# Peptides against a protein of PDB entry 3QIS, part 56

Target 1, 334 residues: chain A of PDB entry 3QIS
Amino acid sequence: PSLELSRREFVFENVKFRQLQKEKFQISNNGQVPCHFSFIPKLNDSQYCKPWLRAEPFEGYLEPNETVDISLDVYVSKDSVTILNSGEDKIEDILVLHLDRGKDYFLTISGNYLPSCFGTSLEALCRMKRPIREVPVTKLIDLEEDSFLEKEKSLLQMVPLDEGASERPLQVPKEIWLLVDHLFKYACHQEDLFQTPGMQEELQQIIDCLDTSIPETIPGSNHSVAEALLIFLEALPEPVICYELYQRCLDSAYDPRICRQVISQLPRCHRNVFRYLMAFLRELLKFSEYNSVNANMIATLFTSLLLRPPPNLMARQTPSDRQRAIQFLLGFLL

## One batch from the design tools (peptide; aimed at target 1 L170 N272 A279 F280)

Design b2_p22_2_s2 (made by RFdiffusion4, then SolubleMPNN; from b2_p22_2, 6 letters changed)
Fold by OpenDDE base, seed 4:
Structure b2_p22_2_s2 (fold): chain B 334 residues (1-334), chain A 22 residues (1-22)
Amino acid sequence: as target 1 above (334 residues)
Amino acid sequence: SFLDEIRAEMTPILEKLRKELE
């Protein structure tokens, strides 16, 4: 069996968080026998491609002289955004198109990624006084390293933050402040806030706006700004409530005093973001007659974003654990 | 409120940072 491929080299320029790109090519059975094709893992890989790449179809049959179109889809989700922002991963891969009882055909994937404030740590963003696209990639790495050290110091309660005015971290990331302050100003009376989806085009504009500028006004509807906040919180490499405190939040869920003590142990930036979000959400709840927002809905929605189980416990989350997590958050909304 | 405290701190900082980007 043999295949002819219309193209073997693919370049994905300016790949962005949540922006789908597609490249297509054709494979043709130029042999005399039916062929089964599949994308196969390389020798040391568990998957045929990196998490941000997909082939469609990834397998199939071709009759003699049959041709099929294959789409290569590049999509950076929350699962790949952090490692691409840091430059730990890159828009580079090699695909192996295997032909049963035939040859392997190699496809080269290349391109560039544009960093996003989405998927960046709260610590790094509190230090970042420019839009992320204005920050050299080398300086992003430095900010992540410095942020890790500050997180560890904050957890250990060892070092007061140096009061040096120029290097002082923001109390909260400018990006999350812009989103929340917009919603506070314009969305308190918005019917079905956090219940109506945003527009995908507006979400992309909001992401691009936050990555490239410090806007006076965020573009898009209140629904799109609200969804952008949810996406931001979901894309955090570590949730607003650090993974290490997850179990303690569940254990304290029915004791408001212990809940406050657990939150006091968060790193400063995480603690500030948590308190800021809770203050904002309590403000929205005052306008429940206008915005249809209630404490149970908000607690249910935000618990999955703010209080995520550690990756090793994700498969073990019980309905009781979910209810405790919701109850924990309710103690800050009521 | 903590909301008002954060607004009062962040507003002048972001106004300054915008001017530094122009």
Scores: peptide ipSAE 0.485, ipTM 0.941, DockQ to the pose 0.855
OpenDDE base, seeds 1, 2, 3, 5: peptide ipSAE 0.466, 0.470, 0.468, 0.467; ipTM 0.938, 0.938, 0.938, 0.937

Design b2_p22_2_s3 (made by RFdiffusion4, then SolubleMPNN; from b2_p22_2, 7 letters changed)
Fold by OpenDDE base, seed 2:
Structure b2_p22_2_s3 (fold): chain B 334 residues (1-334), chain A 22 residues (1-22)
Amino acid sequence: as target 1 above (334 residues)
Amino acid sequence: SFLDEIREEMKPILEKLREELK
């Protein structure tokens, strides 16, 4: 069996978080026998492609002189955004299109990724006084490394950051401040806030706006701004409540005094973001007659975002653990 | 509130940072 491929080199320029790109090519059976094709893993790989890439279809049969279109889909989700932001991974791959009893055909994938404030650590964002697209990639790496080291120090010692006034971190990331301040100003009376989905085009505009500027006002509907806040919290490499405190939050869930003590042990940036969000959500709950938002709905929604189980426990979360996590957040909303 | 404290402190900082980008 043999195939003819219309293209073997693919370039994905300006790949962004949550923005789907597609490139198509044709494969044709120029042989005299039916053939089965499949994308196969390279040597030592478990998957035929990186997590941000997909082929559709990834396998199939072709009769003699049959042609099929294959779509190469590039999509950066929350699962790939952090490693692409740091430059640990890149928009580069090699696909192996295998023909049963035939040849292997190699496809070259290349391109560039544009960093996002989505999927960047709270610590790095607190140091980042410019939009992420204005920060050199080398400096993003340094900011993540420095942020990791400071997080570890802050967990071990309540040392006042005697950092000079010019290098002092922000109290909270500018991105989350802008999202919450917009919602506080314009969305407290919005019916079905956090229940109605945003528009995909508006979400992309909000992400691009936060990555490239420090806007005075965020574009889009209140629903899109609210969903952008949820996406931001979901995309964090570490949740607002650090993984190290997860079990202690569950163990303290019915003791409001211990809950406050656990939160006091968060790194400064995480603690400030948590307190800022809880203060905003308590303000939003005062308008429940207008926005149809209640404490149980908010606690349920934000628990999955703010108090995530560590990766090693993710598959083992019990209904009891989820209820304790909700109860922990309720103690800050009521 | 802590909301107001953060809003009041961050607002002039972000205004300055926005001016530094112009």
Scores: peptide ipSAE 0.613, ipTM 0.967, DockQ to the pose 0.849
OpenDDE base, seeds 1, 3, 4, 5: peptide ipSAE 0.580, 0.603, 0.573, 0.598; ipTM 0.963, 0.966, 0.961, 0.965

Design b2_p22_2_s4 (made by RFdiffusion4, then SolubleMPNN; from b2_p22_2, 9 letters changed)
Fold by OpenDDE base, seed 3:
Structure b2_p22_2_s4 (fold): chain B 334 residues (1-334), chain A 22 residues (1-22)
Amino acid sequence: as target 1 above (334 residues)
Amino acid sequence: SFLDQIREEMTPILEAERKALE
């Protein structure tokens, strides 16, 4: 069997978080026999493509002289955003289109990724006073490395050595402050806040706005701003409550004094973000008659975002663990 | 409040950075 491909090189320019891009090509069976095609893993790969790439269809049958369109879809989710922001991964791949009893055809995928504050660490964002798109990629790498080292020092209760001439980090990321201060000013009376989805176009505008500017006002509806906050928290490489403290939060869930002690052991930026979010959510709960928001709904929603299990424990989370996690947050909302 | 404290700290910093981007 043999195929003709209309194109073998694909370039995805200016790839952004949550923005779908598509490139299409045709494959044609120029043979006299039916053929089965499939995208196959390269040597040492488990998947035929990187997590941010998909072929549709990824397999199929072609009769003689049949042609099929294949879509190459590039989409950066929360699962790929962090490794692309750091430059650990890039918009580069090679796809192997295999024919059963035939040849391999290689497709080259290339492009560039535009960094986002979504999927960036809280530590790095606290050091980043400028929009992420205004920060040189080399400096982003340095900020992530420094942030990792400071997090480790904080967890180890190492006394900060000399506060040398490093710029004082922000108390909270500017992106979180911009979102929460907007919601505090404009959304406390918003009916069904955090329950009604935002608009996808408005979400993209909010992301682009936070990545490129320091707006005075966040664009979009209160629902879109609220959902953008949820997306931001979900996309964090490490949750607001660090993985190292997850089990201690569950174990302390029914002792409010121990819960406060556990939170006091968070890295400074994580602790400040947690306290800031809890202060905002308690303020929002005062307006429950207007916004229909209650403590159980908020605790349930934010527990999955703020207190997610470590990757090694995700498959083992019991209903009891979930209830303890919710109870832990309720102790800060009530 | 803690919200007010954060606002008081963040506002002048971000206003300065906004002006530095202009």
Scores: peptide ipSAE 0.619, ipTM 0.966, DockQ to the pose 0.779
OpenDDE base, seeds 1, 2, 4, 5: peptide ipSAE 0.603, 0.615, 0.610, 0.608; ipTM 0.963, 0.965, 0.964, 0.964

Design b2_p22_3 (made by RFdiffusion4)
Pose (drawn by RFdiffusion4):
Order: sequence, then C-alpha cells, then structure tokens
Structure b2_p22_3 (pose): chain A 293 residues (1-134, 168-310, 319-334), chain P 22 residues (1-22)
Amino acid sequence: PSLELSRREFVFENVKFRQLQKEKFQISNNGQVPCHFSFIPKLNDSQYCKPWLRAEPFEGYLEPNETVDISLDVYVSKDSVTILNSGEDKIEDILVLHLDRGKDYFLTISGNYLPSCFGTSLEALCRMKRPIRERPLQVPKEIWLLVDHLFKYACHQEDLFQTPGMQEELQQIIDCLDTSIPETIPGSNHSVAEALLIFLEALPEPVICYELYQRCLDSAYDPRICRQVISQLPRCHRNVFRYLMAFLRELLKFSEYNSVNANMIATLFTSLLLRPPPSDRQRAIQFLLGFLL
Amino acid sequence: EAEFEERREEFETEVSELFAEP
C-alpha cells in the first residue's frame, strides 16, 4: 500500500467570498498491491478539513498502479465569510490523506483571504466610511448603493426578485462594493437584486437581531406591538429594517410592471430579515406583512 | 427626469420620517 503524489503543498491566493478555486493533484498507487485512500479528521475533529475546503474525490480505490486526480476546492460561502473577514480563521489547513492500513500523507494548505463587506456586521459597516478593501452612517453605504441602483433602474423591471442574476456579475458587484464607492453598480437589475438578497443573507447578525426574533413572532398579530419590538433594535438595524420596508413598499406601487407582490415579498424577505439562531413561519410572514401593508 | 426626482424626494422624506420615529 503506497501512493505517489504529484504535489503535497497547495496555495490558494487571494481567496474571495463566493469565488471558487481549485487546486488539483494526481495520486498514483506505486505499490504492488491495491490500496484504499481517504481523507481523515485530524486527532479529535469531526471533519477532515474546514468548511471552506473540500476534496473531490475524498476517498477511493486504486489498483497498482492506476492514477486519480484529486481536486482541492476552496469556496468561502456565508458559513465562513465572517470568521475569515474577522481573521478568526485563516486560509490554512492540513489534510491527512490516509491509506487503509498504511501511511498517512500530509497535505499543507496555505494562502490568503480578502475581506468582503459581505458577511460583515451592519454595525461595523456603518462605522466604515470607505470601502473595506479600498457619527456613523444611517445605513451601510453598500446596502444604500444596491438599493439606490434598484430604485433608479429597476422599479419597472420585469420579474424583479424572481429571476436569478449572473454569477459573474454577482462577483463583480461584490468586488465593486469591497473596493469602491462607484457611480454605477455593474450588472443587470436581476444581478443587483440578487446581490442585495445575498447581502442580507450573509449578514452575521440579521436585520432583526436573533434575540428579538421570538418576540417578533409572539407579537406578530398586534401592529402596535410589532413596531415596538422593532424599536428595541440597535439604531443601524432599526434603520436598515425601516429603509428596506420603505423600499419594498415603493416597489409594490409598480407591481403591474415588476410583478412584485405582497405574497412574494413576504415569503422572500421574511427568512432573510428574520432568522432564528413550521407555523412560526406563518407568524413571521404575518410580522412582515404588517409592515408592508 | 422631473417625475423621477419627485418620486425620489417623496421616498427619502418617508425614510427620514421613519428614522425620526422612536
């Protein structure tokens, strides 16, 4: 049971939020007998690697002496973006490739991460007047820029918030917001609209903070009480919520053109603005509908 | 252009009134 590896060190340079990278290498069974390989957790872990990293394939069977290409894939999604933005985690790791009844092969993962305004808290963004990778703001300039674009160009956009944008344009928008305060956000209206949804979803703290979440559901049927729960939010969260509710009410005025109705808004934005740490789903859409109407 | 500017002013006024609320 022996393996030959084309390389053992891998570099993921300039890793960005939601931008896929692949570092490929070849495994060859140079032994005399067939072997089984698999990636294993390091002593006392649950997984063989961190969430932003994956091996493809992560296990297999090799006769002497077939070869197999292994793809080491890095993808920073909403799950890891905040800790990598914060520096609580780095683009580094060790993969232990394990031969069943044999040697261990140690693969070193290194590289660097570029922080994004996406996955950054509303509070910190309101305190930053310049792009992240170039008195506080009432709302983060990034969300204002996305909403400003949609307000200007997308009020009459057919199926707004129902048609997915382009992956390439989403990344361009995110990089644009990370590095500039542009005159125009690049990309189609559908891409800008989706980037807004991704922005809300990627927030480390939702627009409606986690501890107020349950109170919102309980209060879902009393508009006076719902508004008061909103008053308990920190200034920046309260402002973003009010700002978005005003923007969505503005879009409802053009529903005959943009097909944006209360049904779609409620089911789309409720889960983004109001996340927990069933029929609560119903009180939640009721909570949000109370503001839209 | 004038209709757009009017609509934007009305929207910003509304947002400002909301922010002024306790």

Design b2_p22_3_s1 (made by RFdiffusion4, then SolubleMPNN; from b2_p22_3, 9 letters changed)
Fold by OpenDDE base, seed 3:
Structure b2_p22_3_s1 (fold): chain B 334 residues (1-334), chain A 22 residues (1-22)
Amino acid sequence: as target 1 above (334 residues)
Amino acid sequence: DEEFQKRLEEFNAEVQALFAEP
């Protein structure tokens, strides 16, 4: 069996978070026998491609002189955004197109990723005084390393050394402030806020706006701005309530005094973001007659975003654990 | 919420301090 490929090299320029890109190529059976093709893992890989890449179809049969179109789809989800922002991963892959009883055909995937404030740590974002696209990638790596060290010092209650006045972190990420300030000013009276989905095109504009500028006004509908806040919180590599405190939040869920003590032990940026969001959500609940928002809806929605189980415990989360997590947040909304 | 407004003012002061450096 033999195949002819119309293309073997693919370049995905300016790959962004949540923006689908597609490249197509043709494979033709130029042999005299039917053949089965499939994309196969490399020797040390569990999957035939990286998590941000997909081939469609990934397998099939071709009769002699038959041709099929294959789509290579690049999509950076919340699961891939953090490793691409840090430069730990890149828009580089090699696909192995295997022909049964035939040869392997190698396809080269390359490109560039454009960093996003989505999927970046709260600690790093508090150090970023400019839009992320203005920050050199080398400096983003340094900011993540320094942010990890500051988080550890904060958890250990170590006094930060006198960082120069120019290196002082923001109290909250500018991106969180921009989203929440917009919602506070324009969305408190918005009917079905956090219940109506945003527009995908508007979400992309909001993400690009936050990545490239410090706008006076966020583009899009109040629903799109509200969903952008949810996407931002979901894409965080570590949730607003750090994984280390997850179990203590569940254990304290029915004691409001212990709940406040647990929150006081968060790293400075996480604690500030948590209190800022809870203060905003309590304000939003005062307008429940206009926005149809209630404490149970908000607590249920934000629990999955703010109080995520550690990855090692995610598969073991009980209905009781979920109810305790909701009750923990309710104690800050009521 | 007074706590929300205070945090907004604190953030605005930090942001303004950034733009006031020449």
Scores: peptide ipSAE 0.107, ipTM 0.756, DockQ to the pose 0.067
OpenDDE base, seeds 1, 2, 4, 5: peptide ipSAE 0.065, 0.072, 0.037, 0.052; ipTM 0.764, 0.763, 0.730, 0.745

Design b2_p22_3_s2 (made by RFdiffusion4, then SolubleMPNN; from b2_p22_3, 7 letters changed)
Fold by OpenDDE base, seed 4:
Structure b2_p22_3_s2 (fold): chain B 334 residues (1-334), chain A 22 residues (1-22)
Amino acid sequence: as target 1 above (334 residues)
Amino acid sequence: SEEEKKRREEFEKEVQELFAEP
């Protein structure tokens, strides 16, 4: 069997977080026999492509003189955003289109990624006084490394950050401040806040706005701004409550004094973000008659975002663990 | 409004106090 491919080189320019890009090509069976095609892993790879890439269809049959359109879809989710922001991964791949009892066909994927404040650490963002798209990629790597070292120092030492000659970090990321400040100003009376989904186009505009500017006003509906906050919290490489404290939060869930002591052990930026979010959510709860927001709904929603199980425990989360996690957050909302 | 200004000032004060807490 043999195939003809209409194209073998694909370039995905200006790839962004949550923005789907598609490139299409055709494969044609120029043989006299039916053939089966499939995308196959390279030697030592577990998957036929990187996590941000997909082929559709990834396998199929072609009759003689049949032609099929294949879509190459590039989509950066929360699972790929952090490694692309750091430059540990890039928009580059090689796909192997295998023909059963035939030869392999190689496809070259290339492009560029545009960094996002989504999927960037809280520590790094607290050091960024400018939009992330104004920061050189080399400096992003340095900021992430320095941020990791400060997180470890803050966990190991109750020592105040020495007021060394480095620019004082922000108390919270400007991106979180912008989102929360908008919601505080405009969304306290918003019916069904955090219950109605945002618009995908508005979410993309909000992400692009936060990545490229420091706006006076965030674009889009209150629902889109609220969902953007949820997406931001979900995309964090380390959740607002660090994985190391997860079990202690569950164990303390019914003792409000121990809960506060656990939060005091967070790295400064994580602690500030947690306390800031809890203060904001308590403010929203004052308007429950207008926004339909209650403490149980908020605790249930934000528990999965703020208090994520560490990867090694994800498969073991019991209904009891979820209830304890909700009770932990309720102790800060009531 | 003056009420919204007061609500803002109270919230900003609460947030600054929370950032000063260990």
Scores: peptide ipSAE 0.504, ipTM 0.939, DockQ to the pose 0.821
OpenDDE base, seeds 1, 2, 3, 5: peptide ipSAE 0.479, 0.470, 0.449, 0.496; ipTM 0.933, 0.930, 0.925, 0.937

Design b2_p22_3_s3 (made by RFdiffusion4, then SolubleMPNN; from b2_p22_3, 7 letters changed)
Fold by OpenDDE base, seed 4:
Structure b2_p22_3_s3 (fold): chain B 334 residues (1-334), chain A 22 residues (1-22)
Amino acid sequence: as target 1 above (334 residues)
Amino acid sequence: SAEEEERRKRFEEEVAALFAEP
């Protein structure tokens, strides 16, 4: 069996978080026998492609002189955004199109990724006074490394914050401030806030606005701005409540004094973001008559975002653990 | 409005106090 491929080299320019890109090519059976094709893993890989790439279809049968269109889809989710922001991964891959009892055909994937404040650590964002698209990629790596080292020092209580080093970090990321300030100003009377989904086009404009500061004001509806805040919190590499404190939050969930002591042990930027979000959510709850927002709804929604189980414990989360996590957040909303 | 500005100011003062807490 043999195949003819219309193209073997694919370039995905300016790949962004949550923005789908597609490239298409055609495969043709130029042989005299039916053939089965499949994308196969390389020798050391578990998957035929990187997590941000897919082929559709990824397998199939071709009769003699049959032709199939294959779509290569590039989509950066929350699962790939952090490693692409740091430059640990890149928009580069090699796909192996295998023909049963035939040859392997290699496809080259290349391109560039544009960094996002989504999927960047709270620590790095607190050190970032400019939009992320104005920051050189080399400096983003340095900011993430420095941020990790400060988080570890803070958790270990080993070194007082050296008040004498360079530019003081922001109290909270400017991106969180922009989202919360917009919602505080415009969304307190918004009916069905956090219940109605945003528009996908508006979400992309909000992400681009936060990444570039263009336009100067956050675009889109209050629903899209509210959903952008949820997406931001979901995309954090480390949740607002650090994984190391997860179990202690559950264990303290019915003691409001211990809950506050657990929060005081967070790294400064995480602690500030948590306290800031809780203050904002308590402000929204004052307008519950207008916005239909209640403490149980908010606690249920934000628990999965702020208080995530560590990846190794996700498969073991019980309904009791989820209820304790909700109760923990309720103690800051009431 | 003047009421909205006073609401903003109260919230900014609350947030500033929360950041000053250990």
Scores: peptide ipSAE 0.510, ipTM 0.941, DockQ to the pose 0.828
OpenDDE base, seeds 1, 2, 3, 5: peptide ipSAE 0.026, 0.007, 0.029, 0.024; ipTM 0.616, 0.437, 0.492, 0.443; seed 2 fails the geometry check

Design b2_p22_3_s4 (made by RFdiffusion4, then SolubleMPNN; from b2_p22_3, 8 letters changed)
Fold by OpenDDE base, seed 4:
Structure b2_p22_3_s4 (fold): chain B 334 residues (1-334), chain A 22 residues (1-22)
Amino acid sequence: as target 1 above (334 residues)
Amino acid sequence: SEEEEKRRQEFEEEVQRLFAEP
């Protein structure tokens, strides 16, 4: 069996978080026998491609003189955004198209990724005074390293050294401030806030606005801005409530005094973001007659975002654990 | 409005208090 491929080299320019890109090529059976094709893992890989890449179809049969279109889809989800922001991974891969009892055909994937504030740590964002697209990638790496050290110092209750006033971290990421300030100003009377989905095009414009500061004001509907806040919180590499405190939050869920003590042990940036979000959500709850937002809905929605189970416990989350997590958050909303 | 600006100021003051808390 043999195949003819219309193209073997693919370039994905300016890949962004949550922006799907597609390239297509054709494979043709130029042989005299039916053939089965499949994308196969390289030596030592568990998957035929990186997590941000997909082939569709990834396998199939071709009759003699049959042709099929293959789509190569590049999509950076929350699962790939952090490693691409840090430059640990890149928009580069090699696909192996295997033909049963035939040859291997190699496809080269290349391109560039544009960093996002989505999937960047709260610590790094608190140090980032400019839009992420204006920050050199080398400086992003430095900010992540410095941020890790400050997280550790904060967890150890070490007094931050008097860094010069120009180098002081922001109290909260500017991106969170922009989203919350917009919602506070324009969305308190928005019917079905956090219940109506945003528009995908508006979400992309909001992400690009936060990454570039263009335009000067957040575009899109209040629903899209609200969903962008949820996406931001979901995409954090470390949730607003650090994984190390997850179990203590569940254990304290019915004691409001202990709940506050657990929050006080968060790294400064995480603690500030948590308290800021809770203050904002309590403000939204004052307008429940207009926005249809209630404490139980908000607690249920935000608990999954703010209080994520550690990866080792994800498969073990009980209905009781979920109820405790909701109860923990309710103690800050009521 | 003046009421919205007052609400914003009260919220900013609350947030600053929360950041000053241990």
Scores: peptide ipSAE 0.537, ipTM 0.949, DockQ to the pose 0.834
OpenDDE base, seeds 1, 2, 3, 5: peptide ipSAE 0.058, 0.030, 0.024, 0.026; ipTM 0.747, 0.693, 0.599, 0.673

Design b2_p22_4 (made by RFdiffusion4)
Pose (drawn by RFdiffusion4):
Structure b2_p22_4 (pose): chain A 293 residues (1-134, 168-310, 319-334), chain P 22 residues (1-22)
Amino acid sequence: PSLELSRREFVFENVKFRQLQKEKFQISNNGQVPCHFSFIPKLNDSQYCKPWLRAEPFEGYLEPNETVDISLDVYVSKDSVTILNSGEDKIEDILVLHLDRGKDYFLTISGNYLPSCFGTSLEALCRMKRPIRERPLQVPKEIWLLVDHLFKYACHQEDLFQTPGMQEELQQIIDCLDTSIPETIPGSNHSVAEALLIFLEALPEPVICYELYQRCLDSAYDPRICRQVISQLPRCHRNVFRYLMAFLRELLKFSEYNSVNANMIATLFTSLLLRPPPSDRQRAIQFLLGFLL
Amino acid sequence: DEFFLDFHEEMREEVDEMRERL
């Protein structure tokens, strides 16, 4: 049971939020007998690697002496973007490739991460006047820029918030917001609209803070009480919520053109603005509908 | 929406000021 590896060290340079990278290498069974390989957790872990990293394939069978290409894939999603933004985690790791009844092969993962305004808290963004990788703001300039674009160009946009944008443009929008305060956000209206949804979803703390979440559901049927729960939010969260509710009410005025109705808004934005740490789903859409109407 | 237009306009002025300083 022996393996030959084309390389054991891999570099993921300039890793960005939601931008896929692949570092490929070849495994060859140079032994005399067939072997089984698999990636294993390091002593006392649950997984063989961190969430932003994946091996494809992560296990297999090799006769003597067939070869197989292994893809080491890095993808920073909403699960990891905040800790990598913060520096609580780095683009580094060790993969232990394990021969069943044999040697262990140690693969070193290194590289660097570029922080994004996406996955950054509303509070910190309101405190940063300049782009992240170039008195506090009422709302983060990044969310204002996305909403400003949609307000200017997308009020009459057919199927707004119902048609997915382009992956390439989403990344361009994110990089644009990380590095500049542009005159115009690049990309189609559908891409800018989706980038807004991704922005809300990627927030480490939702627009409606986690501890106020349950109170919102309980209060879902009393508009006076719902507004008061909103008053308990920190200034920046309260402002973003009010700003978005006003923006969505503005879009509802053009529903005959943009097909944006209360039904779609409630089911789309409720889970983004109001996340927990069933029929609560119903009190939640009721909570949000109370503001839209 | 009166609130939205006023609030959005105030943000526009602040963003323009940032652009000028940059």

Design b2_p22_4_s1 (made by RFdiffusion4, then SolubleMPNN; from b2_p22_4, 10 letters changed)
Fold by OpenDDE base, seed 2:
Structure b2_p22_4_s1 (fold): chain B 334 residues (1-334), chain A 22 residues (1-22)
Amino acid sequence: as target 1 above (334 residues)
Amino acid sequence: DPFFKEFSEKLREEVEKIREEL
């Protein structure tokens, strides 16, 4: 069996968070026998491609003189955004198109990724006084390393932040302030706020706006701005309530005094973001007659975003653990 | 919430200062 490929080199320019890019090519059976094709892992890989890449179809049969279109889809989700922002991973891969009883065909994937404030740590964003696209990639790496070290020092209650040398970090990321200030100004009376989905085009405009500027007004509908806040919180490499405190939040969920003590142990930026978001959500609840927002809906929605189980426990979350997590947040909304 | 308003205005001042420096 043999295949002819219309193309073997693919370049994905300016790859962005949540923006789907597609490149297509054709494979043709130029042999006289039916053939089965599949994308296969390289010798040391568990998957045929990186998490941000997909082939469709990834396998199939071709009759003699049959041609199939294959789509190579590049999509950066929350699962790949952090490693691409740090430059730990890149828009580079090699795909192996295997022909059963035939040859291997190598496809080269290349391109560039544009960093996003989505999937960046709260600590790094608090130090970032410019839009992320204006920050040199080398400085993004330094900001993440410094952020890890400061988070660790803050959790250990060790050294007061040395007041002297570096510019003071923001109390909350500017991106969170921009989203929350917009929602407070324009969305308090929005019917079905956080219940109606945003528009995908508007979500992309909001992401691009926050990555490239410090806007006076966020573009898009109130629903799109509200969903952008949810996406932002979901894409955080570490949730607003740090993984180290997850179990203590569940254990304290019915004791409001202990709940407040647990929150006081968060790193400064995480604690400020948590308090700011809870205060904002309590303001939205005052407009419940207009926005259809209630404490149970908000607690249920934001619990999965703010109080995520550690990755090692994610598959083991019980209905009881979820109810405790909701109860923990309710104690800050009521 | 008095805390929300006061804290949000303080964050506004910090963001406006950043805009003036860009």
Scores: peptide ipSAE 0.672, ipTM 0.970, DockQ to the pose 0.898
OpenDDE base, seeds 1, 3, 4, 5: peptide ipSAE 0.677, 0.663, 0.672, 0.669; ipTM 0.971, 0.969, 0.970, 0.970; seeds 1, 5 fail the geometry check

